Peptides against a protein of PDB entry 4PN1. Designs and how they scored, part 7

Target 1, 261 residues: chain A of PDB entry 4PN1
Amino acid sequence: KIEMNFLNKPIVPDTTKVISNFLTHYLITEPVEHVEIEAKLGTLIDLETQNRFEFPVMNETILNPEFNLRTRFESDMTASEHKYLNEFLNQAFRDSQKPGRLPFAYKHTKQVDLFYETEDNSRDKIRVSKNQSDNQVLACVKKRRVADLFLYCPNDAFDIRISISDELPVSMPSGNQQPSLTRLKDRVGYVHQEIKIDLTKTTQNDPVYDTTERHELEVEFGNIADLRDRAQKAKDGMEAPLFRRVQLFMDNVRILRREHS

## One batch from the design tools (peptide; made by RFdiffusion4, then SolubleMPNN)

Design b1_p28_2_s3
Fold by OpenDDE base, seed 4:
Structure b1_p28_2_s3 (fold): chain B 261 residues (1-261), chain A 28 residues (1-28)
Amino acid sequence: as target 1 above (261 residues)
Amino acid sequence: MEKLLEEMRSLMDPEVLELQRELAEKLK
């Protein structure tokens, strides 16, 4: 018989604890009503060097948000990297359909996001998302970035930004308003155990700026209600369910972060 | 944010946190 350790009890990594605390704060302590919680693969850029951030650590580490390290996060990857990840996920999808596995769900969506300025000139724009095929409105939200947690991953191709956002449903802009920005999104979505993995090709059409293309991969908690429940339990002293869910989330992130062509 | 930071600080060794503060000042 093999035991987990000399206590024969699960041990929780610090990363899990920190992230769990971070999530609990915005789920329970100062709850965001329409919360979106996602991790994006990208690169921490040192603002001084304009190169990838370098820090004297040898593994995945959460940067202390109290301190500004003069970095920015670029949630982008090359087309080749994106393609590789797509192929990787496709294979994972196929493998998951085999007997004895929990299957992925798959969805391919094409949408257009129209961004509108708010009357109060707030930083947060109204985003109207429409299906490209039938122009049906999928959502109209005011998305507010609430908080970020950055993971520096020196051993991997990508760093990670975990973001808390509030996607507040709002009324449609008036018919006379013109969008300030449009984004075409080609999204391939995979869902496994209510963790959403999205590969998105975004084409941004700006009236002033040149068209830009971005390739993004995001991992999102697909069941916020469950997560909130787990967070509440954690606040009440039962942390294990939350830790397990966060661990699952992060393991998926780690898998993807390690994959490259 | 402040409440969050307070919570996060509570997860850390206070001596380590102080060292990080010192380091952060040097990085400015």
Scores: peptide ipSAE 0.274, ipTM 0.821, DockQ to the pose 0.467
Fold by OpenDDE base, seed 2:
Structure b1_p28_2_s3 (fold): chain B 261 residues (1-261), chain A 28 residues (1-28)
Amino acid sequence: as target 1 above (261 residues)
Amino acid sequence: MEKLLEEMRSLMDPEVLELQRELAEKLK
């Protein structure tokens, strides 16, 4: 008979514990009411060199948020990388439709995001999202970035930013108010086991710097209620359900960040 | 953020955390 280890129990990686703690804080301890939890693929940039951040480690590493390492995060990728990931996910989608697998769901959306200044001149803008085809309002929210956790991944194509955001539903801006910014989004979305994977091409018109494009990939927890329940159980001493969910999330992220053209 | 940091500190070995503080001072 072979056992997993000398305790014959599953072992939880430190990465899982740290991320679980991070999520539990904003789900339970200081709860964000309309929380969005996502991981974006990108690059940690050293502010001094303007190149990818370098650190003497050999694998995925959560950077200690207590210390400022003089970095910024660039969530953009090349068009070719984005295309490769799209093809990769399309294949994964097809494979998941086979007997014995859990299937992906797929959705392609094109929307326009209109940003408005708030009446109180707060830093956070109101975002109105509309469907490009019929101009129907999809959402009207005020999004606030609450916290970030950065993973330096020296062996992979991308580093990771895990972000906690508050997406507060708000009323539509007054009819006389003009948007301060407009963004066009072409989004391809995949959902597997309530984990959302989105490939987004964003086009933004800047009156000063002309039109800019971004290519982004994000992984998001699709069932916050379930995640919150798991986090509560963890606070109560039962951590396994939360750990399993975080592990699933991170494994998906790990798969994606290794793929490149 | 402070409460979060306190929780995160509890996940680390105190000696390792102290070493990181020393390292942070070198990076200033």
Scores: peptide ipSAE 0.294, ipTM 0.838, DockQ to the pose 0.469
Fold by OpenDDE base, seed 3:
Structure b1_p28_2_s3 (fold): chain B 261 residues (1-261), chain A 28 residues (1-28)
Amino acid sequence: as target 1 above (261 residues)
Amino acid sequence: MEKLLEEMRSLMDPEVLELQRELAEKLK
């Protein structure tokens, strides 16, 4: 007979606990109403060297937000890396369609994001998202970044930023208002067990610096209501459901950040 | 932010937290 440990009980990784606490704060303690929770793959950059941040650890490490380590996060990857991940996810999608597996859902969207200044000239802009093909309005929101949690991943090609955002639905800008910024997005989306994985190519035209392109991969909690329910249970003393969901989320992130061309 | 930080501190050993404060000063 084999037991999992000397207590014969499951143990929760510290990473899961810390992230769960972070999420619970913005789900329950100081709740964000229209919360978006996502992890982006990218690179922690040392502001002094402008190179990838270095830290004397040997594995995935959540950086303590209490201390300013003079870093910035670049949520970008090369086109080749992005293509590789796309192919990887396509294969994962195909494999998940086999009997005995839980299937991925797949969606390919092309949209344009139009950013508008607010009447009060606030820092938060209104984003209008439209389908590129028929110009149908998909969303009109005011997005506010609430908090970030950074994971330094010395063994992988990418570091991770977990972000809490508030996406407030708002009315469409006036018809006479012109957008201050436009972005084209080509997005390939995969959903597995209500975890969303998006590969996005973003094109932005700049009259001064020419056209820029960004390649991003993000992992998002697709069922916020369920997550909030789990977080509430955690606050009430039952942490296991939340831990399991966060573990699932992070395992998906870990799989993706290890893949490279 | 402060409430969050308090919660996060509660997840740590006080001695470890002090060590991190010392480390942070060295990294500045």
Scores: peptide ipSAE 0.264, ipTM 0.806, DockQ to the pose 0.449
Fold by OpenDDE base, seed 1:
Structure b1_p28_2_s3 (fold): chain B 261 residues (1-261), chain A 28 residues (1-28)
Amino acid sequence: as target 1 above (261 residues)
Amino acid sequence: MEKLLEEMRSLMDPEVLELQRELAEKLK
């Protein structure tokens, strides 16, 4: 007979524990009402060198948010990297349709996001999302970034930012207001076990600035109610369900960040 | 954010946190 370890019990990585506590805070302790929780692939940039952040560690490391390491996060990748990930996910989708597997769901969407300034000149803009094909309004929200957690991944092509956001539904701007920013989004979405993976090509048109293009990959918790329930159980002393869900989430992130052309 | 930081501190050894504070000062 073989056992898992000398206790014959599952062991939880520190990464899982730290992230679980981070999520529990914004789910239960100081709950965000319309919470969105996502991880984005990108690059931690050293503000002094403007190059990728370097630190003397040899594996995935959560940076302690208490300390300012003079970094910024760029949630972008090259077109070739983005294409490779798309092909990789397409293959994963196909493989998941085989007998004995849990299938991916797939959705391709094209939308236009219009950003409007608020009357109080707050930093948060109102985003109106429309379908590109029929120009129907899909959503009107005000998104507030609440918190970030950064993972430095020295052995992988990408670093990770886990973000907590509040996405508040709001009323439509007046018809006479001009958008301060327009974004065209071509999004391919994959869902597996209620974890959402989105590949997005964004073209941004600014009335004042030049057009910019961005390629992003994000991983999101698709069932917040379930996650909140798991977090509550964790606060009550039963941590295993939350740990399992966070580990699943992070394993998906780890798969994606190590893939490269 | 402060409440979050307090919770996160509780996950680490106090000596480790102190060493990280010292390191952070060097990185400024």
Scores: peptide ipSAE 0.303, ipTM 0.847, DockQ to the pose 0.433

Design b1_p28_5_s4
Fold by OpenDDE base, seed 2:
Structure b1_p28_5_s4 (fold): chain B 261 residues (1-261), chain A 28 residues (1-28)
Amino acid sequence: as target 1 above (261 residues)
Amino acid sequence: SNKWLEELKEEEEKKKKELEELLKKLLE
């Protein structure tokens, strides 16, 4: 006879516990009203060397935010890596359409993001998103970065930043205001079990810098209400539903960060 | 600024203390 362990009960990995606590804080304890929770693939860069930071660990590791490691996170990848991931996700999409599987949903969007300074000269900018095809307004929000959690992944092509943001819906800027920044976004989105996976090509025209192009992959919790409910249950002593959801999210992230050209 | 981390640490310390108390009782 085989048992799981000497307690014969499932064990929750530390990564799941830490992330769950991180999320619970901003979902329940100090709730962010219009919360966005996403993981971005990228690279932890050592500010001194300008290369990927090297930590003395051999597996996925959540970095302790109490330590200033003199790093920055670059949420970018090469065009070839981005293309590879797109092909990978396309195949995953096709496979999920087979009988017995839960299917992906797919959406391709092209939008322009216009950034405006606030009247009170706050650091937060107003972002107006419009559809490129018909110039219809998709969203107008003031986004505030609330918190970050960094995962160093030495065995994978990418490190991970999990971010908590507040996207407050706001009124459109006055007609006399000019955008301080404009970004074109070409986004391919995949959704599986309410987890959103977005591949985005961003083109930015900076008045000071030349036109830059970025390639990003983001994984986002698609059902915040459900996640908040699970977090509340966790606070009330029933942690399993939250752990399961976080585990699902992280497994998807783990799959993606291992894939590279 | 990392209140969530403080909460995590507090929870872990609480669990540790509870375990220690249980062990003391078992060894008495």
Scores: peptide ipSAE 0.299, ipTM 0.763, DockQ to the pose 0.627
Fold by OpenDDE base, seed 5:
Structure b1_p28_5_s4 (fold): chain B 261 residues (1-261), chain A 28 residues (1-28)
Amino acid sequence: as target 1 above (261 residues)
Amino acid sequence: SNKWLEELKEEEEKKKKELEELLKKLLE
């Protein structure tokens, strides 16, 4: 008989613990009502050099938020990287359709996001999302960034930002308001075990500047209710379910951030 | 702003103390 270790018990990586605690806080302790939890692939940029920051570590590392490291996070990638990831995920999708596997779900959406200023000149904008084809309103929300957790991944193509956001449903802006910003989003979405993986191409037209295109990959917890339940159990002393879910999430993120053309 | 981190540190410290106590018992 083989045992996993001398205690014959699963070992939880520190990364999992830290992230789990991070999530638990905003799920249970100070609960965000309409919480969105996502990881974005991108690059931690050194503000001084404007290049990818070089931390003196050799593996995936959660950055301590107590330290101002003079970095910014750029949630963007090249078109070629984005294309590669798309192809990779397409293959993963196909493979998952085989007998004995849990299948991916796939969805392709094209939407337009209209951003409106709030009456109180708050930093938070109202986002109205519409389907590009029929202009059907998909959502109207005010998104507030609540917290971020940054992972430096020196061995991988991308660094990671895990973000907690509050997506508050709000009423449609008044008919007299004009959007301050319009973005076209072409999103390819994959869902596996309630983990959402989105490849998004965003096009923004600026009247002053040339059209800009961004390529993003996001990994999101697709079942917040379940996650909240797991977090509650963790607060009650049963951490395993939460750890397992976070581990699954992070493993998917790790797979994706390692892929490169 | 980093209350979650404080909570984490507290939990880690608690676990550390518990481990120390357990180790102490083993050495008795």
Scores: peptide ipSAE 0.307, ipTM 0.772, DockQ to the pose 0.612
Fold by OpenDDE base, seed 3:
Structure b1_p28_5_s4 (fold): chain B 261 residues (1-261), chain A 28 residues (1-28)
Amino acid sequence: as target 1 above (261 residues)
Amino acid sequence: SNKWLEELKEEEEKKKKELEELLKKLLE
């Protein structure tokens, strides 16, 4: 007879524990009301060299936020990498439609985001999202970035930023107000086991980026209510459901960050 | 704010102490 270890119990990786605690804080301890939790693929850039930062580690590692490492995160990839990931996900979608598998859902969306300044000159802008085809309003929100967690991935094509955001629904801006920024989004979305994977091509005049077109890949928890329930159970001493969900999320991220053209 | 990190460290310290006490008992 074979056992897993001398306790014959599953072992939870530190990465899963750290991320779970991070999420639990903003789900339960200091709860964000309209929380969005997503991971973006990108690159940790050394501010001094403007190249990818190099850490003396050999595997996936969560960076300690207590240390200012003089880095920025660029949530972008090349058009070729983006295309490759799209093809990869399309194949995964097709394979999941076979008998015995859990199927992907797929959606293609084209929208325009209009950003408006607030009267009090708040840092948070109002975002109005509309369908490009019929100009129908999809959402009007004020998004606030609450917290970030960075993963350095030396063996993979991309590093990871996990972000906690608050998307507060707000009233539409006045009809006479002009947007300060317009962003066009072409998004292909995949959903598997309530984990959302989005490939987005964004066109905008951005003062931060040299290019007007960005290519992003995002992985998001699609069922926040379930995640919050799992986090509550974890606070009550039953951690396994939360760990399993975080592990699923991270495994999907790990698959994607290794793929490139 | 890194309050979540403080919470994690506190939990880890608690687990460490519990393990140390357990090991102490086993060696008695």
Scores: peptide ipSAE 0.293, ipTM 0.763, DockQ to the pose 0.651
Fold by OpenDDE base, seed 4:
Structure b1_p28_5_s4 (fold): chain B 261 residues (1-261), chain A 28 residues (1-28)
Amino acid sequence: as target 1 above (261 residues)
Amino acid sequence: SNKWLEELKEEEEKKKKELEELLKKLLE
């Protein structure tokens, strides 16, 4: 008989533990009511060189937030990379429809996001999301970025930002208010085991990046209630369910960041 | 805020101490 180790018990990687604790804080300890938890593929850029940061590590590494590394995260990729990932996910979708597999769900949406300034000039903008086809309001939220966790992935095409956000539903802006920013989103969404994978093409006038089109890949926890329950159990001493869910999430992220044209 | 990190460190330290105490008892 073969055992896993001398304890014959699963060992949880530090990455999973750290992320789990990160999530638990914002799910349970200081709970964000309308929490969104997502990982974005992108690049950690050294502000001094404007190139991808080179950390002295050889594998996936969570960056210690105690250190100011003078980096920014660019949640973008080339159109070619984005297309490749789309094709990859399409194939994964097809394969998952086969007998014996858990199937992906698929959804294609075209959305327009209208951003409005708040009366108090807070950094948080109100986002009104509408369906491009019929202009129906899908959501009106004030999205607040609560926390970020960065993973440097030297062996992969992309680094990872895990973000905690609060998407607070708010009232529609007054009819007389003009949006400060308009963003068109073409989103292809895949869902597998309640993990959402979104490929998004965003069109806007971006004064910061001087790009009219961005290509993003996001991985999101699709069942926050379940995740919160798992986090609560973790706080109560039963960590395994949370670790398993985080591991699943991260494995999906790892698959995606390894795939590139 | 990095309170979550502080919590992580505190929890790990607690677990470490508990383990050390347990090991001491078992090795006596």
Scores: peptide ipSAE 0.293, ipTM 0.762, DockQ to the pose 0.549

Design b1_p28_8_s2
Fold by OpenDDE base, seed 5:
Order: C-alpha cells, then structure tokens, then sequence
Structure b1_p28_8_s2 (fold): chain B 261 residues (1-261), chain A 28 residues (1-28)
C-alpha cells in the first residue's frame, strides 16, 4: 500500500494557494461584478535590456506585485509557435474524444472589435464586438483591467500573466461616434472541464503603420459563478474545492507554456 | 482592404476542417 505522504492527505502547492488568495480577493473580498479571469502566455520583458526578464529563481514563481521590477508583459508569440500550439491542441481535442475521456468542445469564432472612446475620456474604452459574417453585435462592454499576477517561468517557453478584468456591459455608442480602433479576431477555442483555451489571431490596421498581426494564447475560467462559489466556500473555511479548480487551471496553463515549436 | 485579407483566413480554416473531418469519421 502506498500513501501520498506521512499524513496520507493531499497537500496544496504554494503557487495554488497564492493564486487562490488572489482570486478570492477579487471574487469575494472586493468583488468584481463582471469578472473575467484569464491567463495569457507571453514574455516578461526587462525594460532596461528589452530582453526576457531574468530573475534568480529556477522554477515557476509568482512575482510580488508590491515590487516594481521594471518589466512589461508582451502577450504575443510567433506565428510558428501559435501554429504549433494549435496543432497540439487539435491532437488533445482528438484524444479527448476517445472512450473514457472527457471531451473537448471546439468553437471557431471570427469577430471584429470596435473600440470607442468614452464620453469622459477615461482610459477605458467601449468595445463593441461583432460577428464578421453578418455584423451582428455580440457584445458591448467596457473592460477595465483590475489586477495582474505575473508568473516568471524560466524553464518554459512562456511566462504567464493572470489578469482580472471587469467587463461591464454598456450601451452602444452613439451612431455618430466613430471607432478609434478596429481589430479583427480569429479565435479557435477549446473548452475542457469549463476551462477555455483560446488561440487568437488579431489583425489590426494602423493608419500610420502597416497591418500588424498578433498571436495570443489565453486560458480562462469558463464558469465564474462556480469559481465564485468555490471562493466563498474557501472564505468560509472549506478551501479544497477552490484549490482543486485553481490547480486544474494552472496545470492546463503549465502544459501549454511548455509546448514550443 | 485589410479586412478582406483576414476573412476566411486559411490558417484557422484548415484547423476547422481537420477537426470537422475527424468528428465525421468518428461518428461513422
């Protein structure tokens, strides 16, 4: 007979605890009403060197937000990396359809995002998302970035930014208002156990610069209500459900950030 | 226009078709 440890009880990685606490704060303590929680793959860039940030650690670590490390996060990857991840996820999708597995769901969306300035000239813009095919309005929101948590991952191809955003539904901009920015998004979405994994190609036409293309991979909690419930239970002393969900989320992130072409 | 260039991008279209094909084959 084998036991898990000398207590024969599961233990929670410290990373899971830290992230769980971070999420609990914005789910329960200072609740964001229309919260979006996602992790993006990218690169922590040292502002001084413009190279990938280097920190004296040997594994995944959460950076303390109290310290200004003079970094920026670039949520982008090469087309080849993006393609590789797409192929990887396609295979994962196929494998999940086999007997005895929980299947992925797949969705392909093409949308145009129109950004509008707010009347108060706030930094937050109104985003109108439309379906590219029929121009149907999918959403109209004002997205506010609430908080970020950065994970430095020296052993992997990508670093991670976990972001908490408030996506407030708002009324459509006035018909006479012109968008300040337009983006085309081609998104391939994979959903497994209510965790969303999206590969997004974004094309932006800059009036000054040539058309730019970005390739992003994001992992999102697909069931915020459930997550909030778990967070509340954690505040009430039952932490296991939250830890399990966060662990699942992070394991998926870890799988993805290790994959490279 | 740039909008036309990204419409029906073959990159994601190819993936969609591959997945579709797989699912169809599985159901047979």
Amino acid sequence: as target 1 above (261 residues)
Amino acid sequence: SWLDLVKDDPYYKEIEELIKKYLEEKEK
Scores: peptide ipSAE 0.017, ipTM 0.366, DockQ to the pose 0.011
Fold by OpenDDE base, seed 3:
Structure b1_p28_8_s2 (fold): chain B 261 residues (1-261), chain A 28 residues (1-28)
Amino acid sequence: as target 1 above (261 residues)
Amino acid sequence: SWLDLVKDDPYYKEIEELIKKYLEEKEK
């Protein structure tokens, strides 16, 4: 007979606990009402060297937000990397359609995001999202970045930013207002077990640099209500459901960030 | 226009076609 440890009970990785606590704070303790929780693949850049950040660790490490490391996060990748990930996810989609598997859902969306300045010159802009095909308004929100958690991943091609955002629904800007920024988004979305994986190509007009293009991959919790319920249970002393959900989320992130190593 | 660059980009169209083709073949 084999036991997993001297207690013969599962043990949770410290990374899972730290992330779970981070999420619990913004789900339960100081709750964000219209919360969006996503992880983006990208690169931590050292502001002094303009190269990828280096830290004396040998594995995935959550950076302490209390320390100013003088870094920025670039949530971009090359077109070739993005294409490879798309092909990878397409194969994963196909494989999941086989008997005995839980299938992926797939969605392709094209939208235009229009950003408007607020009357009070608030830092947060109003974003109006429209469908590219018929110009139908999909959403009008004021998005606020609440918190970030950075994972330095020295063994993988990408670092990770986990972000907590508040997407507050707001009224449409007045008809006489012009957008300060316009972005086109071509997004391919894959959903598996309520974890959403999006490949997004973003094009925007810049008055200085003309047209810029970005390629992003993000992983998002697709069921916030369930996640909040799990976080509440964790706060009440039952942590296992939350840990399992966070582990699932992070495993998906880990799979994706390793593909270009 | 720059907007047209996104609409006509074959990148995501190719993926969509690939998935459709797979599903069609599976249903045969």
Scores: peptide ipSAE 0.021, ipTM 0.394, DockQ to the pose 0.011; fails the geometry check
Fold by OpenDDE base, seed 4:
Structure b1_p28_8_s2 (fold): chain B 261 residues (1-261), chain A 28 residues (1-28)
Amino acid sequence: as target 1 above (261 residues)
Amino acid sequence: SWLDLVKDDPYYKEIEELIKKYLEEKEK
């Protein structure tokens, strides 16, 4: 009989603990009411070189948010990379439909996001999301970025930003307001075990700059209520459920960031 | 795999239940 270790018990990776604590803070300690928690694939760019930053580490590492490392995160990838990931996820979807597997759910959404300035001149914009086909309002929210956690992944194609946002439902802007920005989103969504994986093609018309297209992949916790419950249990001394959910989330992220054409 | 790590965890039953539910739904 093989044992896992000298205690014959599973251990929690340090990464899982750090992320779990990070999430617990914004779920329970200083709770964000309408929290969105997502990881985006991208690249940590050195502001001095404008190239991917070369941290003196050899594996996945969480960067300390207390330090200004003079980096920016670019949540973008090439069209070819995006296409490859789409094909990869399509195959994963198909494989999950087989007997004995938990199936993916699939959703293709085309939406228009209209951004409006707030009356209080806050940095936060009101986003109205509409379905492109029928202009049905899908959401009207004021999104605020609360916190970020960056993972440098030197062995993978992408680095990771985990973001906590507050998506406050708000009333529709007055009919007299014009959107300051319009964004078209073509999103392919995959859901597995309440973890959402979205491939998004975003087209933005900038009045000053040419039309910009972005290719993004994001991984999101699809059941915030459950996650909050797990976080509360963790605060109460039962950490295992939270650790498991975070581990699942991160493993999905790890799979995706390693894939390249 | 994640499942391999948690199979001995009492909360693994949650996953088992999900699998069971899925299988039952496919057989209809």
Scores: peptide ipSAE 0.014, ipTM 0.414, DockQ to the pose 0.015; fails the geometry check
Fold by OpenDDE base, seed 1:
Structure b1_p28_8_s2 (fold): chain B 261 residues (1-261), chain A 28 residues (1-28)
Amino acid sequence: as target 1 above (261 residues)
Amino acid sequence: SWLDLVKDDPYYKEIEELIKKYLEEKEK
């Protein structure tokens, strides 16, 4: 008979524990009220070489934020990589519709994001999102980046940034204000077990750099209330529910970052 | 405007059509 280990009990990977603690901090300890938690695929770039960062490790590694590694994170990929991931997710969607599986949900969104300066010259801009087809207002928020956690993934196509953000709903800007920036977003979204996977093509007109296009993939926790409940239970000594949810999230991220054209 | 040039990009529209087609076929 085969057992899991010499205790014959499940064990939690260290990565899961570290990420769980990171999330618990911003869910419970210093709680962000309107929290968004997402992972983006991209590349850690060495600021000195402008090449992908190199570190003497052989697998997925969470970087210690206390150390300045002189890196930047580029949350972009090629159009071909983006297309490949889209095809991959489409196949995963189809397969999930089979009997005995939990199905994906799918949504396609085309929107325009308008950014406005605040009257108090705050660092954070107000973002108004509108549907491209009928100009219906979808959201009006002030987004603040709270914290980042970086994963160096030497064996995969992409590195990972996990971000904590505060998306505060705010009132619409006055009719006399003009947007400082306009951005088009074409997004296809997949949802599986309340985890959102979004492929986004962003187009922006820059007066200096002309029109630029960006291709991004992000994975987001779709049920923050449930996650916060799990985090509270973890603080109270019951860690298993949180660990299971974080493990699920990270496994989805791991699947995606391994795929490339 | 530049917005008018890019708002009709069929990039994700094609994907939407493929998924719609699949769902319709599954319901038969």
Scores: peptide ipSAE 0.015, ipTM 0.343, DockQ to the pose 0.011

